# Peptides against a protein of PDB entry 5HB3: the designs that were tried, part 135

Target 1, 150 residues: chain A of PDB entry 5HB3
Amino acid sequence: RQMQDRCMSEYNQRIRNAPEGSIDPFRMACYKIIGRCDLSNRSLDGLQTDVNDWIWLQFNLARETDRSLELAGESYGLAELQASIREIGLKHFPKTAAEDTNGSFGMFFYLQILAGMFEQAIAYLYPFSYVDAVHFAIALTYYGLLRPVD

## One batch from the design tools (peptide; made by RFdiffusion4, then SolubleMPNN)

Design b1_p28_8_s3 (from b1_p28_8, 13 letters changed)
Fold by OpenDDE base, seed 2:
Structure b1_p28_8_s3 (fold): chain B 150 residues (1-150), chain A 28 residues (1-28)
Amino acid sequence: as target 1 above (150 residues)
Amino acid sequence: SLDELIQEAQSTAKAEEYLEKARKVILE
């Protein structure tokens, strides 16, 4: 917590006083991840990243916190992340097996699993891979993560 | 941008790879 407070203080000072683009992107990343600064911007500008980096960042920034203790714009939870994943799915991923060309359905399934969207994940996977969907459904049910379906 | 990242990832994505990743997540 002490480190977090220091990061926040430094971030606020630098963001206000430093010329645009003059701050080390790695330093800014540290302030964001450790200090939880500027969570409204959930990207790392100025760094070469891939989708895995993005995934890692989203889940590290998402926290189950008491909203009453957080300042406006500094809160980002699982619900917001889930909403983002839904939107990503609608925009970028195949909705039916007929739309699948590159096998990217697996990636979206993975994102949903990470986000705890288990029922939706199974429902999504089913038309692409029946066997895999059943396999995952059994596993998720065993761990109490999937509700029984009619 | 996020759109570019997703598109780039989709170009090289293998379903079985991500299914395996998901499996590992559930087992942890």
Scores: peptide ipSAE 0.395, ipTM 0.893, DockQ to the pose 0.866
Fold by OpenDDE base, seed 5:
Structure b1_p28_8_s3 (fold): chain B 150 residues (1-150), chain A 28 residues (1-28)
Amino acid sequence: as target 1 above (150 residues)
Amino acid sequence: SLDELIQEAQSTAKAEEYLEKARKVILE
């Protein structure tokens, strides 16, 4: 909490007083990760990153806590992350097996699993690989993460 | 941008790799 408060204070000071482009990208990353500053921008500008870094960042910034208990001035919960994953799916990933060119359906399935979207993940995977979908459905049911089908 | 990152990842993505990653997440 002490570090978070310090980061927030420094962030606010620099945003208000520093010339454009003068803030160190690494320092900005620290403000986001530790201080949870400016969560509306969930990217690390000025740094070399890949998709794995992006995934890591999204889930570290997300909080499953009640919004009323959020210590930071901004909140970004699991629900918002799930909404983002849905939008990413609609925009970038194949909807049917016929649209699949590089097997990227697996990546979207993985993102949905990470976000706890289990029913949607299984439903999505089924037309691409029914064997894998059934396999995962059994496992998720065993762990109490998937609702039984009527 | 995020769009560029996703497109880059899709070009090299293997379904089996991500399915395995998902499996590991569920088992933890």
Scores: peptide ipSAE 0.397, ipTM 0.894, DockQ to the pose 0.870
Fold by OpenDDE base, seed 3:
Parts: C-alpha cells; structure tokens; sequence
Structure b1_p28_8_s3 (fold): chain B 150 residues (1-150), chain A 28 residues (1-28)
C-alpha cells in the first residue's frame, strides 16, 4: 500500500505540475501498471506499441477486486474490458463473411476468447468458418466454458 | 491511438494464426 500511495502521489503531482510532454513515457507506464493510476486512460502514450502490447496491457489492468475498497480511478475489471472489446468489434471488424476482406475476423474472435466472451465468440465465428466454430464450441463445452443461449 | 493499432494489426492479420492463438488460450 505504501508503494502504491507513493506512486499515486507522484503520478498526480506529475499530471498536475509537469509541462505537457515532459514526463517520461516509461515512468508513466510504470505508474499505470504498478500504481494502478488513472485506469480510465488505458493507453501508453509516447511509447512504440502494437496490438499485442495493447492486449497485454488491457488484461494486466483488468483486475477483479472489491470495488468498494478501491479508490476512484483504480477500478477496472473484466466487464469493462469486455465492453471495450465489443466496441472495438463494432468499429473495426467485419460483421459478416461478405464484409471480410483480409481475414481479420480471426483476430476479433481471439480477442473475444481472451475476454471470456465465449458464446459471443462462437456466434461471431460461425458465419466465417462453420467448421472452426463447431470445433471451438465442442472444446468450450467440454471445458465448461460455453453455456446454452436462451 | 487504438484505432491505429487495430488497423495496423488488421493489415497483417492471419485468421489461422489468431485461431491457433485462441486454441492455445483455451488449453491453458
């Protein structure tokens, strides 16, 4: 707790007092990841990152904790991540096989699986690849991860 | 930006690769 408090204090001080762009991006990343500071902003500005880095960050920041014990800005759970994935899907990924131009449906399927959105993932994959969808449905059911849709 | 990250990823995305990644996740 002491370390976290210090991180939060430093983070807040830097955000308030430092000139724009003067803070080392790596230091800010440390405050974000270790200190859980300002989780409403889940990006690492000023660092060269790719989608894998983003995925890694989202899942490291997504923590299931008792929100009543967390300070404002420290709470970010799986539900929020799932909401983000849904929004990403709506904005960037094909909704039908006819819309698929580069095979990116696989990436969105992967994101949904990572986020535990199994029913939605299978439903999404089905029109793109029937065989794969059935394969994954069987596997997910076997492991108790897939529930019947009402 | 997130939009740029997604677009960059999509430009090189291989469905089979991500399906395999998903398979590995389920097996963990």
Amino acid sequence: as target 1 above (150 residues)
Amino acid sequence: SLDELIQEAQSTAKAEEYLEKARKVILE
Scores: peptide ipSAE 0.395, ipTM 0.893, DockQ to the pose 0.855
Fold by OpenDDE base, seed 1:
Structure b1_p28_8_s3 (fold): chain B 150 residues (1-150), chain A 28 residues (1-28)
Amino acid sequence: as target 1 above (150 residues)
Amino acid sequence: SLDELIQEAQSTAKAEEYLEKARKVILE
């Protein structure tokens, strides 16, 4: 708790008082991850990252708990993460097989699986690869993660 | 930016690779 409070204090001081471009990006990353500061900004500005880093960050920041139990001033749960993934899908990924030009549908399927969006993931994959969708549907049902559908 | 990250990832993305990643997640 003391560490978290200190991070929050330092973050607030830096964001308000530091000259533009003077803040160490790694320090800011620590404030975000450890101190849970500014969770509305789920990006590590000023650092060279890839999509895997982004995915890692999203899931580390997410808390599958009630907001009332969050010790930090801000909270970010699974629901918010799922909403973000939905938005990413709408903006960046093909909606149908006809829109698919580079085979990136697999990536979005993967993101949905990570976020526990199993029904949506299967529904999304189906028009791209019937065989794979059925295969995953069977597996997810077997593990009790997908509700059987008529 | 997120947009740039996604575009970069899509340019090199292989469907089979990510399907395999998903498979591994389910098996864990």
Scores: peptide ipSAE 0.389, ipTM 0.891, DockQ to the pose 0.848

Design b1_p28_8_s4 (from b1_p28_8, 13 letters changed)
Fold by OpenDDE base, seed 5:
Structure b1_p28_8_s4 (fold): chain B 150 residues (1-150), chain A 28 residues (1-28)
Amino acid sequence: as target 1 above (150 residues)
Amino acid sequence: SLDDLIKEAQSKAKAEEYLKKALEVILS
């Protein structure tokens, strides 16, 4: 918490006193990750990142605990992450097998699984790969992550 | 931008690779 408090303090000071764009992008990233500052902006401006970095960031920023117990000044929960993934899916990923051109449905399926959206993930995968959807459904059911299917 | 990241990832994406990753997550 000491490091978090320090980051938050420095962040608050710098946003008030520093010109826009004058803060080191890496320092800004530290303020966001450690200090949990400005969680409404879940991107790392000024840094070269890929989708894996983005995924890592989202889950590190997310908190599955009660927001009332969050030590940071801002909170970002799993529910918000799930909502973001839904929006990404609607915008960027195929809705049907007919729309699939490069097999990117697998990536969206993966994102949904990471976010614990198991029922939605299986429903999404089914029209792309029946066999895989059934196998995943069986596995998820076995681990108690999916409701039994009739 | 996020849009660019997603587009770039999609261009390189293989369904089987991500299905495998998903399975690993479930089994972890």
Scores: peptide ipSAE 0.283, ipTM 0.853, DockQ to the pose 0.841
Fold by OpenDDE base, seed 3:
Structure b1_p28_8_s4 (fold): chain B 150 residues (1-150), chain A 28 residues (1-28)
Amino acid sequence: as target 1 above (150 residues)
Amino acid sequence: SLDDLIKEAQSKAKAEEYLKKALEVILS
């Protein structure tokens, strides 16, 4: 907690007092990950990252805890992550097979699976690949992760 | 930005690769 408090204090001081872009990106990353500072901005500016890094970051920032018990000033849980993934899907990924030009539907399916959005993932995959959707549905059902959607 | 990351990822995306990754997650 002391370390987190220090991180938050330093973060706030630097954000308020430091010129824009003068903060070391690595230090900023530490403030976000360790101090959980400014969770509304879930990106690492100034660092060369890929989508895998982004995914890693999202899940590390996510917490399955009561907001009242969160030591940080901000909370970011699975629900918020799922909401973010839904938004990403609407913005960047094909909605139908006819819209698919580069096979990126698989990536969005993967993101939904990572976030535990199993029913939505299967429903999404179905029009792109019926066979794969059925296979995944069987597997998810077997592990008790999928329930029938009426 | 996130938009740039997603676009970059999509340009290199292979459906089969991500389906495989998804399967690995489920089986883990």
Scores: peptide ipSAE 0.316, ipTM 0.872, DockQ to the pose 0.845
Fold by OpenDDE base, seed 2:
Structure b1_p28_8_s4 (fold): chain B 150 residues (1-150), chain A 28 residues (1-28)
Amino acid sequence: as target 1 above (150 residues)
Amino acid sequence: SLDDLIKEAQSKAKAEEYLKKALEVILS
């Protein structure tokens, strides 16, 4: 908490006084992750990152707690993250097995699982891999994460 | 951009890799 408050204070000073692009990218990342500053921009500008880094960032920035409990920083909830993943799916991933060319359906399945979209994930996976979908459905049911369906 | 990141990932990764990762998440 103390570290977060310090980051927020420093960030507020720098964002107001420093020219754009003059702040060290790693420092900016620290302010974002630790201080939860400027969560409207959920990217790490100036850093060489890949999709795994992006995934990691999105889920670390997501918060389940009510805003009323957060005295400093911004909030970004699971609902917003889920919405983002849905949009990503619509834009970038195959919707049917016939559209799949390189097996990228697995990545979208993974994103949905990370976001707790279990029913949607299983439904999505089924036409691509029946066997895998069944196995995951069994596992999710065992852990109480999947609602029973006919 | 995000679009570029996703395209890059799609070109390199196979379904099996992400299925394994998903399983690890569930079992955690």
Scores: peptide ipSAE 0.308, ipTM 0.869, DockQ to the pose 0.879
Fold by OpenDDE base, seed 1:
Structure b1_p28_8_s4 (fold): chain B 150 residues (1-150), chain A 28 residues (1-28)
Amino acid sequence: as target 1 above (150 residues)
Amino acid sequence: SLDDLIKEAQSKAKAEEYLKKALEVILS
């Protein structure tokens, strides 16, 4: 807790007092990850990152804990992550096979699986690849991760 | 930006690769 409190204090101080662009992006990343500062901003500006880094960040920031137990920083849980994934899907990924030009549907399917959105993932994959969707549905059902289809 | 990251990822994306990764997650 002491470290988290210090992170929050330093973060707030730097945000208020530091000139624009003067804060070390790596330091900012530490405040975000350790101190859970400014979780409304889920990106790390100023760092050279790829999509894998972004995914890693989202899952590390997400906590499956009660908000009431948060002693320092902001709360960001699985629900917020799932909401973010949904929004990303709506904005950036094909909705139908006709919209798919480069096979990016697989990436969004993968993101949904990572986020535990199994039913939605299968439903999404189905129009792109019937065979694969069926295979994944069988596997997910076998492991108790997919609820029976109505 | 996030938009740029996603666009870049999409340009390099191979559906088969991500399906394989998804399967690995399920089996883990």
Scores: peptide ipSAE 0.301, ipTM 0.864, DockQ to the pose 0.847

## One batch from the design tools (peptide; made by RFdiffusion4, then SolubleMPNN)

Design b1_p29_1_s1 (from b1_p29_1, 18 letters changed)
Fold by OpenDDE base, seed 5:
Parts: C-alpha cells; structure tokens; sequence
Structure b1_p29_1_s1 (fold): chain B 150 residues (1-150), chain A 29 residues (1-29)
C-alpha cells in the first residue's frame, strides 16, 4: 500500500510537470503495475513487448479482489479482462473450424481458460477438436471449475 | 497437478495463435 501510494503520487506529479514522453518507460511501467495508474491504457508504451508480456500484464492488472476494496485510483478487474478477451476473440480469432487456417484457435481457448471463462472456452473448442474439448471438460469438472449438469 | 499439466498442454497448442494475437494487439494500438 505504501509503495502503491508513492507510485500514484509520483505519477500524478510527473504527468503534470514532465513533458510528454519524457518519463522513463520502465518507470511508467512501474506506475502502471504497482500504482495502477492510467489503467485505461493497458499497454506499456515505449517498451518492446510480446504476446507473453501482454498476457502477463493483463492478468496482473486484473485483480480478483472486490472492486469496492480496490486501493488504486483506477480499477481493472476480472470482468474487464474477460470482456477484453471476448472482444479480441470476436475480432481476430476464427469462429468456426472452417475459418481456422493456421490453428490459431488454441490461443483463444487458452486465453479464455486463463480468464476463467471455462464454459465458453469448452464451447469454443468443441467444433475445432471435440476430443480435446471433452478431455478438458472432464478435467475442469474434476476440479470443480465446470459443472456438467445443473 | 493435473490442472497445471493441462495448462502446459494448452500453452503448447496456443503457440500457433501467438502471431495472430500479436497482430491483433498491434492493430488495437
């Protein structure tokens, strides 16, 4: 909490006093991750990042704690992450097996699983690989993450 | 754990989708 408050304070000061783009990108990353500053922009400007970095960032920013207890000035939770994943899927990933030309469906399945979108993930995977979908459904059920019946 | 192993397998299968996701993220910037 103390560190977070410090980051927020410094961020607010610097955005007012520093020229645009003059702040160290790594410092900005710290402000975002620790201080949770400017969560409307969930990218790390000025840094070279890959897909793994993006995934890591999204899940670290998406707190599963009660939003009402959020200590940061801005909130970003699991619901927002799930919405982002859904949007990415709708725009960029195949909807059907017929649309899958490069086997990219696995990534979207993976993202949904990580985001706790288990039912949607299984439903999505089924037309691409029914065997895998069944296997994962069984596994998720075993761990109490998926309910096969109401 | 079994769950961890399943996630590992998912990661391996997801590799083919990394370029697609990368492109998607670039387009959204």
Amino acid sequence: as target 1 above (150 residues)
Amino acid sequence: SALEEALRRLQERAEAGKPVLQKALEEEK
Scores: peptide ipSAE 0.293, ipTM 0.834, DockQ to the pose 0.531
Fold by OpenDDE base, seed 1:
Structure b1_p29_1_s1 (fold): chain B 150 residues (1-150), chain A 29 residues (1-29)
Amino acid sequence: as target 1 above (150 residues)
Amino acid sequence: SALEEALRRLQERAEAGKPVLQKALEEEK
C-alpha cells in the first residue's frame, strides 16, 4: 500500500512538473502497473512492446475488485477489458469466414477466452471452425464455464 | 486426442493473428 501510494504521488508530481518526454519510460511503466496511474492509457509509451506485452499488461491492469475499495483514483476491471477486446474484434478481426484470409480469427478467439467471454468466443469460432468450436464448447461445459443450451 | 488437436490448431491460428493484433494496436495509438 505504501509503495502504491508513493508511486501515485511521484507520478502525479512528475506529470505536472517534468518536461515532456523526460520521464523514463520504464519508470512510467512501474507507476502504471504498481501505482495504477493513468489507467485510461493502457499502453507503455516510449517502450518497444509486442503483442504479448500488450496482452500481459491488459490483464494485469484489469482488476476484478470492488471499485470502492481501490486505492487508485482510477478503476479498470474485467468489464472494461472485455469491452476493449470487443472493440478490437469489431475493428480489426474477421467477422465471418468469408472475411478470413489469413486465419487470424484464432487470436481474437484466444483473447475472448482469456477475458472470460466464453459464450461469445464459441459463437465467434463456430463459423470459422465448427469442429473446433464444438470441442471447445464441450470442454468449457465440462469445466462449468459454459452453460449448456437446452 | 481430438481436443488436443483442436487446441493445436487454434494455437497456430492465434499465432497467425499476432500481426493483425499488432497492427491494430499500432493504429489505436
Scores: peptide ipSAE 0.336, ipTM 0.869, DockQ to the pose 0.891
Fold by OpenDDE base, seed 3:
Structure b1_p29_1_s1 (fold): chain B 150 residues (1-150), chain A 29 residues (1-29)
Amino acid sequence: as target 1 above (150 residues)
Amino acid sequence: SALEEALRRLQERAEAGKPVLQKALEEEK
Protein backbone atom coordinates (compact mmCIF):
# COMPACT_ATOMS: atom_id res chain seq x y z
CA ARG B 1 0.00 0.00 0.00
CA GLN B 2 2.79 2.38 0.80
CA MET B 3 4.38 1.70 -2.54
CA GLN B 4 1.09 2.19 -4.32
CA ASP B 5 0.52 5.48 -2.55
CA ARG B 6 3.95 6.69 -3.51
CA CYS B 7 3.38 5.68 -7.11
CA MET B 8 0.11 7.56 -7.24
CA SER B 9 1.63 10.61 -5.64
CA GLU B 10 4.59 10.67 -7.98
CA TYR B 11 2.42 10.05 -11.00
CA ASN B 12 0.08 12.88 -10.15
CA GLN B 13 2.98 15.20 -9.56
CA ARG B 14 4.70 14.29 -12.79
CA ILE B 15 1.64 14.54 -15.01
CA ARG B 16 1.15 18.06 -13.73
CA ASN B 17 4.72 19.22 -13.97
CA ALA B 18 6.43 17.18 -16.64
CA PRO B 19 6.15 17.84 -20.35
CA GLU B 20 4.05 15.36 -22.25
CA GLY B 21 6.03 12.30 -23.24
CA SER B 22 8.98 13.12 -21.01
CA ILE B 23 8.28 10.42 -18.45
CA ASP B 24 10.28 7.22 -18.85
CA PRO B 25 8.02 4.53 -20.35
CA PHE B 26 9.13 1.91 -17.83
CA ARG B 27 8.37 4.22 -14.96
CA MET B 28 5.01 4.95 -16.47
CA ALA B 29 4.33 1.24 -16.69
CA CYS B 30 5.10 0.86 -13.00
CA TYR B 31 2.75 3.68 -12.10
CA LYS B 32 0.02 2.06 -14.14
CA ILE B 33 0.42 -1.52 -12.98
CA ILE B 34 1.31 -0.97 -9.34
CA GLY B 35 -0.29 2.38 -8.70
CA ARG B 36 -3.26 1.81 -11.02
CA CYS B 37 -2.82 5.28 -12.43
CA ASP B 38 -4.59 6.45 -15.56
CA LEU B 39 -6.52 3.23 -16.15
CA SER B 40 -8.37 4.87 -19.01
CA ASN B 41 -5.24 4.28 -21.04
CA ARG B 42 -4.65 0.53 -20.95
CA SER B 43 -1.57 0.51 -23.13
CA LEU B 44 2.13 0.89 -22.51
CA ASP B 45 3.06 3.60 -24.92
CA GLY B 46 6.71 3.91 -25.77
CA LEU B 47 7.49 0.27 -25.01
CA GLN B 48 8.08 -2.52 -27.47
CA THR B 49 5.20 -4.86 -26.75
CA ASP B 50 3.43 -7.72 -28.48
CA VAL B 51 -0.02 -9.27 -28.27
CA ASN B 52 0.96 -11.43 -25.33
CA ASP B 53 2.07 -8.38 -23.40
CA TRP B 54 -1.22 -6.67 -24.17
CA ILE B 55 -3.24 -9.66 -22.97
CA TRP B 56 -1.16 -9.87 -19.81
CA LEU B 57 -1.65 -6.19 -19.13
CA GLN B 58 -5.42 -6.27 -19.58
CA PHE B 59 -5.90 -9.06 -17.09
CA ASN B 60 -3.52 -7.54 -14.57
CA LEU B 61 -5.30 -4.22 -14.70
CA ALA B 62 -8.75 -5.75 -14.49
CA ARG B 63 -9.88 -6.15 -10.89
CA GLU B 64 -12.94 -8.09 -9.89
CA THR B 65 -13.40 -6.23 -6.65
CA ASP B 66 -15.99 -3.90 -5.29
CA ARG B 67 -15.30 -0.48 -6.71
CA SER B 68 -15.92 1.03 -3.32
CA LEU B 69 -12.90 -0.84 -2.00
CA GLU B 70 -10.56 0.38 -4.69
CA LEU B 71 -7.81 2.59 -3.38
CA ALA B 72 -7.27 4.15 -6.75
CA GLY B 73 -9.57 6.86 -7.98
CA GLU B 74 -10.16 4.93 -11.18
CA SER B 75 -11.77 1.54 -11.56
CA TYR B 76 -11.32 -1.11 -14.21
CA GLY B 77 -12.90 -4.50 -13.79
CA LEU B 78 -13.87 -7.63 -15.66
CA ALA B 79 -16.97 -5.99 -17.10
CA GLU B 80 -14.91 -3.26 -18.72
CA LEU B 81 -12.46 -5.81 -20.07
CA GLN B 82 -15.30 -7.85 -21.53
CA ALA B 83 -16.67 -4.75 -23.18
CA SER B 84 -13.28 -4.00 -24.69
CA ILE B 85 -12.91 -7.53 -26.03
CA ARG B 86 -16.38 -7.39 -27.52
CA GLU B 87 -15.56 -4.14 -29.24
CA ILE B 88 -12.30 -5.49 -30.64
CA GLY B 89 -14.12 -8.54 -31.94
CA LEU B 90 -16.81 -6.55 -33.65
CA LYS B 91 -14.30 -4.31 -35.37
CA HIS B 92 -11.48 -6.59 -36.32
CA PHE B 93 -12.43 -10.28 -36.33
CA PRO B 94 -14.53 -12.28 -38.78
CA LYS B 95 -18.20 -12.78 -38.00
CA THR B 96 -18.74 -15.82 -40.21
CA ALA B 97 -16.72 -18.59 -41.76
CA ALA B 98 -17.09 -16.90 -45.12
CA GLU B 99 -15.25 -13.85 -43.79
CA ASP B 100 -12.40 -15.87 -42.32
CA THR B 101 -9.38 -16.24 -44.57
CA ASN B 102 -6.57 -17.11 -42.19
CA GLY B 103 -8.21 -18.75 -39.20
CA SER B 104 -7.97 -15.65 -37.03
CA PHE B 105 -11.29 -16.47 -35.35
CA GLY B 106 -9.34 -18.58 -32.87
CA MET B 107 -7.79 -15.54 -31.26
CA PHE B 108 -11.14 -13.89 -30.61
CA PHE B 109 -12.50 -17.15 -29.24
CA TYR B 110 -9.47 -17.37 -26.97
CA LEU B 111 -9.94 -13.83 -25.67
CA GLN B 112 -13.61 -14.46 -24.91
CA ILE B 113 -12.79 -17.64 -23.00
CA LEU B 114 -10.11 -15.87 -20.96
CA ALA B 115 -12.57 -13.13 -20.10
CA GLY B 116 -15.22 -15.62 -18.96
CA MET B 117 -17.54 -14.90 -21.88
CA PHE B 118 -18.31 -18.61 -22.30
CA GLU B 119 -21.75 -18.54 -23.87
CA GLN B 120 -20.71 -15.89 -26.33
CA ALA B 121 -17.49 -17.71 -27.12
CA ILE B 122 -19.29 -20.96 -27.94
CA ALA B 123 -21.87 -19.17 -30.03
CA TYR B 124 -19.11 -17.41 -31.91
CA LEU B 125 -17.07 -20.56 -32.54
CA TYR B 126 -20.01 -22.67 -33.73
CA PRO B 127 -20.17 -21.44 -37.34
CA PHE B 128 -16.39 -21.78 -37.74
CA SER B 129 -15.98 -25.20 -36.16
CA TYR B 130 -19.03 -27.17 -35.13
CA VAL B 131 -17.02 -30.03 -33.68
CA ASP B 132 -14.81 -27.84 -31.53
CA ALA B 133 -17.75 -25.77 -30.34
CA VAL B 134 -19.56 -28.91 -29.19
CA HIS B 135 -16.49 -30.21 -27.36
CA PHE B 136 -15.97 -26.94 -25.54
CA ALA B 137 -19.66 -26.66 -24.73
CA ILE B 138 -19.66 -30.11 -23.15
CA ALA B 139 -16.51 -29.39 -21.18
CA LEU B 140 -17.69 -26.01 -19.94
CA THR B 141 -21.03 -27.49 -18.93
CA TYR B 142 -19.29 -30.25 -17.02
CA TYR B 143 -17.36 -27.70 -14.99
CA GLY B 144 -20.46 -25.60 -14.41
CA LEU B 145 -19.24 -22.67 -16.46
CA LEU B 146 -21.83 -22.87 -19.22
CA ARG B 147 -25.52 -22.50 -18.58
CA PRO B 148 -27.64 -24.99 -20.47
CA VAL B 149 -30.21 -23.49 -22.74
CA ASP B 150 -33.69 -24.90 -22.13
CA SER A 1 -8.77 -37.02 -26.13
CA ALA A 2 -11.16 -35.12 -28.34
CA LEU A 3 -11.08 -32.21 -25.92
CA GLU A 4 -7.31 -32.11 -25.88
CA GLU A 5 -7.29 -32.05 -29.64
CA ALA A 6 -9.80 -29.23 -29.66
CA LEU A 7 -7.58 -27.28 -27.26
CA ARG A 8 -4.60 -27.86 -29.51
CA ARG A 9 -6.49 -26.58 -32.52
CA LEU A 10 -7.63 -23.56 -30.56
CA GLN A 11 -4.07 -22.71 -29.63
CA GLU A 12 -2.92 -22.99 -33.22
CA ARG A 13 -5.74 -20.82 -34.47
CA ALA A 14 -5.16 -18.28 -31.72
CA GLU A 15 -1.54 -18.00 -32.79
CA ALA A 16 -2.66 -17.45 -36.34
CA GLY A 17 -4.78 -14.56 -35.14
CA LYS A 18 -1.97 -12.72 -33.35
CA PRO A 19 -1.06 -10.58 -36.35
CA VAL A 20 -4.68 -9.52 -36.73
CA LEU A 21 -4.92 -8.50 -33.11
CA GLN A 22 -1.56 -6.75 -33.22
CA LYS A 23 -2.64 -4.70 -36.19
CA ALA A 24 -5.95 -3.90 -34.56
CA LEU A 25 -4.25 -2.64 -31.41
CA GLU A 26 -1.89 -0.47 -33.40
CA GLU A 27 -4.72 1.06 -35.37
CA GLU A 28 -6.64 1.94 -32.23
CA LYS A 29 -3.75 3.99 -30.85
Scores: peptide ipSAE 0.333, ipTM 0.868, DockQ to the pose 0.858
Fold by OpenDDE base, seed 2:
Structure b1_p29_1_s1 (fold): chain B 150 residues (1-150), chain A 29 residues (1-29)
Amino acid sequence: as target 1 above (150 residues)
Amino acid sequence: SALEEALRRLQERAEAGKPVLQKALEEEK
């Protein structure tokens, strides 16, 4: 908490006094992750990041906190992340097996699973690989993460 | 096991999808 407060204080000071784009991208990342500052921008421009870094960042920024407890910071939760993943999927990933040319469906399945979108993930995977979808459905059901369909 | 093999296949497909996601993220910036 003390670290978060310090980060927020420093961020507010720097954003007021520093020219636009002059803040070290790494420092900006720290302010976002620790201080929950400026969560509307979840991209780390100026840093060499890959897909794994992006995934890590999104899930670390998405906190299941009571909105009432975030007094000074912006709220970014699981619901917002799920919405973002859904949008990315609709725009950029194959919707049917016929559209799959490179086998990229696994990434969208992976993102949905990480975001807790289990029913949607299984439904999505089924037309691409029904065997794998069945195995995952059984496993998720066993662990209480998937509601069985009547 | 069959489940482990399923996980392996899905991992491979996820890796294959990294360029697609990377491109998507670049386009949204």
Scores: peptide ipSAE 0.338, ipTM 0.870, DockQ to the pose 0.861

Design b1_p29_1_s2 (from b1_p29_1, 18 letters changed)
Fold by OpenDDE base, seed 1:
Structure b1_p29_1_s2 (fold): chain B 150 residues (1-150), chain A 29 residues (1-29)
Amino acid sequence: as target 1 above (150 residues)
Amino acid sequence: DVLERVQKRLKERAEAGKPVLQQALLEDK
């Protein structure tokens, strides 16, 4: 808590007083991750990041806590992450098998699974790969993650 | 192990989509 408060204080001070682009991107990343500063911007500007880094960041920033207890005054939980993933899917990933040219559907399936969107993930995968969808459905059901529909 | 098989299959399927996601993230900046 003390560390988080310090991060927030320093972040606010630097954002107000520092010239644009003068703040070390790694320091900024620390403020974001530890201090949960500026959660509306869930990217690490100025850093060379890959897809895995992005995924890691999103899930680490997503916290299932009481919004009233959020020290940063900003809340970002699993629900918001799920909404973000849904939006990314709608904008950038194939919606039907006919639109799939490079097999990119797997990544969106993966993101949905990571975010606990199991039913949606299976439903999405089904038209691309019936066999895989069934296998994943069985596996998820076995572990109690997918609720069978009567 | 069922979990391991699921994870392996999931990762394999996701690999093809990495470039698409990377491009998407760049465009959203």
Scores: peptide ipSAE 0.287, ipTM 0.822, DockQ to the pose 0.608
Fold by OpenDDE base, seed 4:
Structure b1_p29_1_s2 (fold): chain B 150 residues (1-150), chain A 29 residues (1-29)
Amino acid sequence: as target 1 above (150 residues)
Amino acid sequence: DVLERVQKRLKERAEAGKPVLQQALLEDK
């Protein structure tokens, strides 16, 4: 917490005093990850990032903290991440097997699983690969992550 | 192991979707 507070303080100071774009991107990343600063911008500008980096960042930023502590700061939790994943899916990923041209559905399935959207993930996967969906459903059920539908 | 095979297959499929996600992220910036 002390580190977080320090990061937040430094971030605020730099935002106020530093020229635009003068903050080291790596430092900015630290402020975001540790200090939870400027969570509205979940991209790391100025850094060479790929999809894996983005995924990693999203899930690391999506922290569940005590509401009382976050009230004073920016809130970004699992719910917000899930919403983001939903939006990405709606905009960029196939909704049906007929729309799937590149087999990209697996990525969206993966994102949903990572975000804990298990029921939605299975439902999404089913029309693309019913065998995989069933197998994953069984596995998720076994681990108590999926509620069986009666 | 059946689960392992499924996982492998899904991993491969997820990889296939990387370009789509990459493009999506670029467009949303």
Scores: peptide ipSAE 0.300, ipTM 0.836, DockQ to the pose 0.847
Fold by OpenDDE base, seed 2:
Structure b1_p29_1_s2 (fold): chain B 150 residues (1-150), chain A 29 residues (1-29)
Amino acid sequence: as target 1 above (150 residues)
Amino acid sequence: DVLERVQKRLKERAEAGKPVLQQALLEDK
């Protein structure tokens, strides 16, 4: 809490006093991660990041907190992340096995699983790999994460 | 165990999609 408050204070001061794009990218990242500043922008521009870093960031920023308790005055939760993943899927990943040319379907499946979109993930995977879909469905059901359809 | 196998398979399947996601992120910036 103390660190977060300090980050928010510093961020607000720097945003008011610094030209756009002049803030050190690493410092900006700290303000975003610790202080939850400017949650509308969930990219770390100016830093060398990979897909794993992006995934990590999205899920760390997606907190289930009451909007009234959010110090930054912004809210970004699991629902918003799920919506973002849906959009990414619709835009960039194959919808059917016929569209799959490089096996990229697995990443979208993975993202959906991470976001707790289990039913949608299994349904998506099914036409690409029946065996894998059944395997994951059984596992998810075993752990109480998937609701079987009668 | 079952969880480890699931996790391993998830990662294996996801690897092929990393370039697609990377490109998607670049396009959406």
Scores: peptide ipSAE 0.304, ipTM 0.837, DockQ to the pose 0.599
Fold by OpenDDE base, seed 3:
Structure b1_p29_1_s2 (fold): chain B 150 residues (1-150), chain A 29 residues (1-29)
Amino acid sequence: as target 1 above (150 residues)
Amino acid sequence: DVLERVQKRLKERAEAGKPVLQQALLEDK
């Protein structure tokens, strides 16, 4: 908590006094991850990152805590992450098998599973791969993660 | 063992979509 408070204090001072883009990107990343500063911007600008880094960051920043307990005054939980994933899917991933040319549907399926969007993930996967959708549905049901439709 | 197999399969299926997601993140920046 002490470290987090220090990060927030330094971040607030720097963002007010420093020119935009002048802050070291690694320092900015530390403020974001440790201090939970500026959670509206969930990227690591100025750093060489890949998709795995992005995925890690999203889930690291997501907190399932009461908003009243958030020290930074900003709330970002699983619901917000799920909304973000939905938007990414709608904009950038195939909606139907006919639109899929490179098999990219798997990534969107993966993101939905990670975010606990199990019913939606299975429904999405079904038109691309019937066999896989059934297998994952069985597995998810076995672990009590999928609610069968009545 | 079942969970591990499912996780492995998910990761394998996701690999083909990495370039698409990478490009999407760049465009929305």
Scores: peptide ipSAE 0.295, ipTM 0.824, DockQ to the pose 0.567

